# Designs tried in a protein design run: peptides against a protein of PDB entry 2FGR. Part 262

Target 1, 331 residues: chain A of PDB entry 2FGR
Amino acid sequence: SSVTLFGIVDTNVAYVNKDAAGDSRYGLGTSGASTSRLGLRGTEDLGGGLKAGFWLEGEIFGDDGNASGFNFKRRSTVSLSGNFGEVRLGRDLVPTSQKLTSYDLFSATGIGPFMGFRNWAAGQGADDNGIRANNLISYYTPNFGGFNAGFGYAFDEKQTIGTADSVGRYIGGYVAYDNGPLSASLGLAQQKTAVGGLATDRDEITLGASYNFGVAKLSGLLQQTKFKRDIGGDIKTNSYMLGASAPVGGVGEVKLQYALYDQKAIDSKAHQITLGYVHNLSKRTALYGNLAFLKNKDASTLGLQAKGVYAGGVQAGESQTGVQVGIRHAF

## One batch from the design tools (peptide; made by RFdiffusion4, then SolubleMPNN)

Design b2_p26_7_s3 (from b2_p26_7, 18 letters changed)
Fold by OpenDDE base, seed 2:
Structure b2_p26_7_s3 (fold): chain B 331 residues (1-331), chain A 26 residues (1-26)
Amino acid sequence: as target 1 above (331 residues)
Amino acid sequence: DEALKELFGLFEELKEKHPDWEFYIE
């Protein structure tokens, strides 16, 4: 049996030029290049190729020292693994987000990531962004000639909001092909939630692909999220992402990513462009900088996610510029 | 829509095959 303590502390100076009032925000933020975390994990060999595992991981907020407390909401799983793959029990990334966020060159973190995995409809469920779930059972296959898959089901446990009685139920999965420089995946999910106290289905379809040319990597995402409401019509968002990354001088990486969020319910688009640079001082320590521009059109109010500084929206049709400069340390 | 229907159809089939499994897919 082994137990490993691990973590990342990522802290930055961040600036956004507009908040919901049109004012600038600046200060010390967290998780600009990687989500800051503290975790414990371990495995036990049970013989015959079977292993038991546990994984406990929580977010660290270096700017305030976790003033709101520490928890294992990032992951709290027990697992069995072997030649059959892995079964996980407990809160985790849902299979769809676990796989499809891997195509985000900003690793779903900071001001640069693909923001498609979002609560687009003011859903009242705790995880209406489609990223994680409570009460989750997941299964992941091995890789067979490039082909792999993951499936998950989360129990609602009779959670109610208003007239909705199955809040938090998740069902979803992905199929993928991962071979050499190529990765491609299709993910499908449905989550039961509530909007305005009424039962709502959050449907999600995501296609991702990447190719590593050695000198550069290209990556893309196509996503549709649809909150199906009985009253008021569906809230549909089509999200698109295209990104490129390249190594620089053996110690650095440059990233450029574009995303488009077509918010159908408000007939409004948002455009995001992010330039990022990471400079590795060592295997464990890096300096980084991100520059992001978010252009909202019409009724769109999206904001960049400068965690610890400002992660709210802006006024309708306003553009936001964000900067993060920080240190990432892994232990 | 079809791929989601297929995924959910598989669960309805499981519900039909295992009526004793309280799949609260209401």
Scores: peptide ipSAE 0.000, ipTM 0.294, DockQ to the pose 0.015
Fold by OpenDDE base, seed 5:
Structure b2_p26_7_s3 (fold): chain B 331 residues (1-331), chain A 26 residues (1-26)
Amino acid sequence: as target 1 above (331 residues)
Amino acid sequence: DEALKELFGLFEELKEKHPDWEFYIE
C-alpha cells in the first residue's frame, strides 16, 4: 500500500477591467494555470491484478489561506481497478466533464478556459454546471486499441427543491478514441435539478477532438446544454471552442483559444479569446501569463473567471478584459 | 459492454427527447 501527499499552489496577480458595476477589479487571485489543491491518494495491491484506491482532494486558496475552510469537494473517492477498468464511488468529476474538459487547452482553469460547462439557467442544484456530482458511481473502461468509455450515475437521495424531486440525479457518459496524436470524444449527460422551484432537466451533449502535430496541438469542442423546464420553456446554449498550443524554446508553451457561447434563451452571443504563456522554471515550478478578452453582445452578461478577484458577470453587452500573471508550484 | 449499453440507451433517450439538437459551425 502507498499513500501520496500531493498538491499545487497556484497564485497570481489578476486584473479585470469591468465588474457588474463597470468598475475594475484587481488583486491576488488563485488557480490561474492549474487549480490549487491539496490531496491524498493511495493504492493497495489486492493481488490478481486487482487494486484498491482512494483519492481525497480539496481546493487551496492561497490568497486567504482557506479562510472558508477546507474540504474534499474536488474528489473524495474509493475505487477498485484492474483489467476490467476502474469503478469509483464518491464525489468526483462526472465522466462527461472529466473527459471533455481535457480538450480545453486552459484545463478548465483561470480566465481562459472553455466556459460551456455552466449553470446557464439559474439552476438551484449544487452542481448544475455539469462538472461534478455527489453520491456518484463511475465506471471507466480500459483503453482497447484507442477506444475507451466512461459512465456515471449519481443518486439524488430524494433531494427536493420546491416541487422538484430527484434533484442532483445524474446519468451520463462518453465514448472516446485516444490513439497517438489523435483524441476524439462524444459525451452525453442528463442531470435533474430545479429552476424557480420547478423540476428541470439539464441535458448536455459535447463533442471534443484534438490532434498533436508535434510542433503544435489543435483542439476543439462543440457543446449543447439545454435546461428543459416543466414551465417557462427551455434554456438552450450552444458553445464552441477552437484552440492551438505550441512549445516555445523547450521551456515554454504558448496557447491561443477562442470560444463562442450562443445563448438562445436571450438571443445573445459572447465571444472569448485568450492568449496564454507558461514558462517552466523547473518540472514543478512555472511562471505564467494569461490575457483574455470577452465580448458580450446584446443581453449577454458573461464574465471571465478571475478566481479570488472577480468571477461575476458584467453589464449586458459589455466587453471585459482580464489579465493573470502568476506562479504555479507542484509538490 | 454494460456501460456502453447504458450510454447508448441514454443517447437514444436524449435523441428522442431532443430531436432539435444540432451542431452548427457558424
Scores: peptide ipSAE 0.007, ipTM 0.281, DockQ to the pose 0.013
Fold by OpenDDE base, seed 4:
Structure b2_p26_7_s3 (fold): chain B 331 residues (1-331), chain A 26 residues (1-26)
Amino acid sequence: as target 1 above (331 residues)
Amino acid sequence: DEALKELFGLFEELKEKHPDWEFYIE
């Protein structure tokens, strides 16, 4: 058996030029290159190719020392693994987000990531961004000559909001091909939630692909989210991403990513472009910088996610520029 | 096999509920 303590402390100075009032925000933020975390994990060999595992992971907020407390909301799983793959019980990334966010060159954090995994409809469920779920059972296949899959189901436990029942129920999964330089995946998910106290289905389809040319990597995402409401019509968003990364001088990585969020319910688009650089000082320590530009058109009010500084929206049709410069340390 | 069957079931359900989705290959 083994137990490993692990973590990342990622803290930055961040700036955004506009908040909801049109004012700038700046300060010390967190999780600009990787989500800051503290965790415990371990495995036990049970013999016969069977292993037990546990994983407990919480987010660290280095700007305030976790003043709001510490929890294991990132992951709290027990697992069995073997030749059959892995079964996990407990709160985790849902299979769709776990796989499809891997195509995000900004690691689903900071001001540069793909923001498609979002609560687009003011859903009242705790995880209406489609990233994690409570009461989750997940299964991941082995890799069979490149082919792999994952599936998950989260119990609603009769949770209600307003007249909506089954809130928090998740069903979803992906199929993928991961072989050498190529990765490609299709993910499908449905989550039960509420909007305005009324039953709503959050349906999601995501396509992802990447190819590593050695000198550079290309990555892309295509996603549709649909909040299907019993009353008030559907809220549909089509999200697109294209990114490139390249190693620099053996010690650095440059990243460029573009995303488009076509918000059909408000007939409004948002364009995001992010330039990032990571400089490895060691295997465990890096400096990084991110520069992001978010252009909202028409009724769009999206904001960059400068965690710890400002993660709210902007005025309709306003553009936002964000900067993060920070240190990432892994242990 | 079970995970794949369930994924296919979800796909059919989503296809039925959202025939207007752009990513469904008929």
Scores: peptide ipSAE 0.000, ipTM 0.291, DockQ to the pose 0.013
Fold by OpenDDE base, seed 3:
Structure b2_p26_7_s3 (fold): chain B 331 residues (1-331), chain A 26 residues (1-26)
Amino acid sequence: as target 1 above (331 residues)
Amino acid sequence: DEALKELFGLFEELKEKHPDWEFYIE
């Protein structure tokens, strides 16, 4: 039996040139290269190839010292694993996000990530971004010659919002092929939520692939998200991502990623381009810089996620430029 | 049982919308 304390402290200076009022924001932000976290994990060998596990992980906010408190909302699981794979009980990444965010070269963090995993419809559920769920049971297969899968179900526990009575129910999974330099995955999910107090289904389909050429890695995502409302029609977004990364000088990594968000309900597109650089000072400490440009068209109001500085929207049709420069330390 | 049926239903809907997609469940 072992218990491991682990964490990441990632803090940056961030700037965005526009907020919702058209003004610049700047200051000290958090989680620019990796989400800052504190966690405990461990395993127990039960014999016969069976293992018990636990994982408790919470977000750290280095800019304010967790002024709003600390919790284990990142992950709070107990698990059994063996030749059959792994079963997890508790709040976690849903299987679809766990697998499909792995193709994001910015690791779903900072101003550069793929933003498709989002609440596109002002959903009133706590996890309407499709990233995590409460009351989750997950199963992950072993890897069989490259093939693997994950499935999850989250109980709604009769949570109600307005007339919606199944809020927080999740069902989803992925199939994948991971072999050598190639990874490819298909994910499907449905989450029950509410919009305007009315029952709404958040449907998500995601395709991801990556290939490591040694000298560079290419990665891509295709996603459709639909908030199916009983009244008012569907809110549909098609999201696309293409990214490349390459090692630099043995101690650095450069990343370039493009994303397109086609927001059908408002007939509006947003384009995101991000350049990132990571410089490893050691195995545990890195310096990083991100430069992101977000171009909103028409009625689009998307903003870059400069956590701790500004993560809100901008005025319709406005463009936003963001910069993050920071330190990441893992322990 | 119901959760599995819902998941299969989503897969069937996807197959209907994308008949050109080969789903290999081995």
Scores: peptide ipSAE 0.008, ipTM 0.284, DockQ to the pose 0.013

Design b2_p26_7_s4 (from b2_p26_7, 17 letters changed)
Fold by OpenDDE base, seed 5:
Structure b2_p26_7_s4 (fold): chain B 331 residues (1-331), chain A 26 residues (1-26)
Amino acid sequence: as target 1 above (331 residues)
Amino acid sequence: DKNLEFLFKKFEDLKKKHPDWEFLIE
């Protein structure tokens, strides 16, 4: 058995020009280029091509030294892997988010990421953003000539909220083609939750694709999230993303990403555009900067996710500008 | 987006048609 300690400390100075009160927020934030983390992982060769694995990973908050504690809520899995692929048991990214977030050029981190994986309906479940699940069993296939897939099921364990009796149940998966410069995927998921104490299904469909031209990479996402309520009608959001990245001078990367969030329940759109730059000082250390603009229309109140500084909403129809400048160090 | 709505409907129809498929079981 081997054990590897690993981590990332990513801390930034962040600014947003508006919070929910219309005031600016600024300070020391976390996780602007990569989520800060501490983890343990290891493998055991069981012979015959079979391996056991474990992975324990928790988020680090460098700004306050994890004042609220430390846990392994990012991932806490035991696995078996071999020629058949990999089976995982424990809290993890659900297969749909694990695959489809890979098309986000900001890696679901900082003020620039695709925000489609969200609790759009005030769902009362702990993971109603569709990113992770407790009590998860996952299976990932090998790559067969480019084709691969992942499937997952999370047990609800009879969790009840109001009259909803299956809260936290997840079922979902993806199919993908990953070959050389091309990646494309389709993901489908349903999660049982509650809204206002009533049973609700969170349905998600996501399409993603990317192509690496060497000189630049293009990436895109199309997503629909629908909270299907027993009473009150559906809460539907269509989210779109298009991004480009390019290497700069052999030591840097520039990223530009646009997203549109069409919030059908409130007939309101939000537009997000982000420019990012990463400067690699080494293989482990980088400087970075992000500039994001979020334009809410009509009743939209979305906010940029300046973690550690401000990640809340803004007033309806208000625009928000965000800046992050930071250091990422991996060990 | 009409295409995404169509795909969702097809997925729901598939779940109803194939309740024995573990991937599609509610």
Scores: peptide ipSAE 0.006, ipTM 0.345, DockQ to the pose 0.013
Fold by OpenDDE base, seed 2:
Structure b2_p26_7_s4 (fold): chain B 331 residues (1-331), chain A 26 residues (1-26)
Amino acid sequence: as target 1 above (331 residues)
Amino acid sequence: DKNLEFLFKKFEDLKKKHPDWEFLIE
């Protein structure tokens, strides 16, 4: 058996030029390059190619020392693995987000990431962003000549909100091809939630691909999220992302990513562009900087996710500029 | 847009054809 303690502390100085009132926000933020975390993991060899595993991981907020407490809401799984793949029990990334967020060159964190995995409809469920689920059973296949898949189901446990039942139920999965420089995946998911106390299905389809040319990597995402409401019509968002990254001098990485969020329910678009740089001081320590620009059109009110400083929206049709400069340390 | 809607429609159609497939998005 083995037990490993691991973590990341990522803290930054962050600035956004507009909040919901049109005022600037600035201060110490968290998780600008990688999500800050503390985790424990381990495996036990049970013989015959079977292994038991556990993984406990929680988010760290370095700016306030986890003033709201510490939990293992990032991942709290027990697993069995072998030649058949891996079965996981417990809260985790849902299979769709686990695979499809891997195409985000900003690692689904900070002010630069693809924001398609979002609660677009003021869903009342805890995980209506489609990223994680409670009460989750997941299965991941081995890689067969590049082909792999993952599937998951989360129990609702009769959770109700208003007249909505089955809140928190998730079903989803992906198929992928991962071979050398190429990765491509298709993910499908449905989550049951509530909007305005009424039953709502959150449907998600995501296509992702990346190719590593050695000198640069290209990555892309295409996503549709649809909150199907019985009353008030569907809330549909089409999200698009294209990114490029390149190593710099063996010690750095530059990243550029563009995203478009076409919010159909309000007939409004938002454009996001982010430039990032990471400078490795060592294998464990890096300096980084992110510069993001978010342009909302018409009724769009999206805001950049400067965690620990400001992650709310802006006034309709307003643009927001964000900056993060920070230190990432892994242990 | 049309391609993603087409994919969703295909899954809805598949669900209608295979109501016994509980793993399909309802």
Scores: peptide ipSAE 0.008, ipTM 0.378, DockQ to the pose 0.013; fails the geometry check
Fold by OpenDDE base, seed 3:
Structure b2_p26_7_s4 (fold): chain B 331 residues (1-331), chain A 26 residues (1-26)
Amino acid sequence: as target 1 above (331 residues)
Amino acid sequence: DKNLEFLFKKFEDLKKKHPDWEFLIE
């Protein structure tokens, strides 16, 4: 048996030039390159190729010392694994997000990530961004000559919001091919939620691919999210991402990523461009900088996610510029 | 859309094949 304590403390100085009032925000923020976390994990060999595992992980907020408390909402799983793959019980990344966010060169963190995994419809469910779920059972296959897959189901446990009676139910999965420099995946998911107290289905389809050329990596995502409402029509968003990364000087990495969010319900687009640089001082410590530009058109009000400083929206049709400069330390 | 429908149809088929699996019961 083994138990490992692990974590990341990532803290930055962040700036955005516009908030919802049109004013600038700046200060000390968190999780600019990697999500700050504290975790415990371990495994037990049960013999015959079977292993038990546990994983407990919570987010750390270095700017305020977790003033709002600490929990294991990032992951709280027990698992069995073997030649058959891995079964997990407990709150975790849903299989679709776990796989498809891996194509985000900004690791779903800071002001530069792909923001497609979002609550696009003011869904009233706690996890309507499609990232995690409570009451989750997940299964992950081993890799068979490149082929791999993951599936998940989350129980709603009769959670109700308004007239919706199945809030929090998730079903989804992905199929993937991961071999050498190539990765490609297709993910499908549905989550039950509520909008305005009415039952709503959040449907998601995501295609991801990446190729490592050695000197550079290219990555892309295509996603459609659809909040299917009985009243008021569907809220559909098509999200696109293309990114490139390259090593610099043996100790650095530069990243460039573009995303387009076509918000069909409001007939409005948002364009995001992010330049990032990571400088490794050691295997565990890095300096980083992110520069992001978000252009909203028409009725779009998207904001960059400068966690700990400002993560809200902007006025309709406004552009936002964000900067993060920080330190990441892993232990 | 078609792919989601296919997935959910397969799930419904699985429910029909395994009505004894409580985790498949809504």
Scores: peptide ipSAE 0.007, ipTM 0.335, DockQ to the pose 0.016
Fold by OpenDDE base, seed 4:
Structure b2_p26_7_s4 (fold): chain B 331 residues (1-331), chain A 26 residues (1-26)
Amino acid sequence: as target 1 above (331 residues)
Amino acid sequence: DKNLEFLFKKFEDLKKKHPDWEFLIE
């Protein structure tokens, strides 16, 4: 049996030029290059190729010392693994997000990430961003000649909101091909939620691909999220991402990522472009900088996610510029 | 855009055709 303590402390100085009032925000933020975390994990060899595992992971907020408390909401799983793959029980990334966020060159955090995994419809469920689920059972296949898959189901446990009686139910999965420089995946998910106290299905389809050319990596995402409401019509968002990264001088990495969020319910688009640089001081410590531009059109009110400083929206049709400069330390 | 909608529709059609498949979105 083994137990490993692990974590990341990522803290930055962040600035955004506009909040919901049109004012600038700045200060000390967290998780600009990687989500800050503290975790415990371990495995036990049960013999015959079978292993038991546990994983407990929570977010760290270095700016305030976790003033709101610490929990294991990032992951709290027990697992069995072997030649058959891995079964996980407990709160985790849902299989779709676990796989499809891997194509985000900004590690699904900070001001540069793909923001498609979002609650687009004021869903009343706790995890209506499609990232994690409570009461989750997940299965991940081994990699067979590049082919792999993951599936998950989360129990609603008869959770109700208004007239919705299956809130929190998730079913989803992905199929993927991961071989050498190529990765490609298709993910499908449905989550039961509520909007305005009425039953709503959050349907998600995501295509992802990346290719590592050695000198550079290209990555892309195509996603549709649809909140299917019984009353009021569907709330649909089509999200697109294209990114490139390249090593610089053996110790650095430059990243450029563009995303488009076509918000059909309000007939409005938002354009995000982010330039990032990571400078590795060691295997465990890096300096980084991110520069992001978010251009909202028409009724769009999206904001960059400068965690710890400002993660709210802006006025309709307003553009936002964000900067993060920080330190990431892994242990 | 249209391609993603097409994929969703195909998946829904598949679900209707194979309600017994455990890994289909219900």
Scores: peptide ipSAE 0.007, ipTM 0.356, DockQ to the pose 0.013

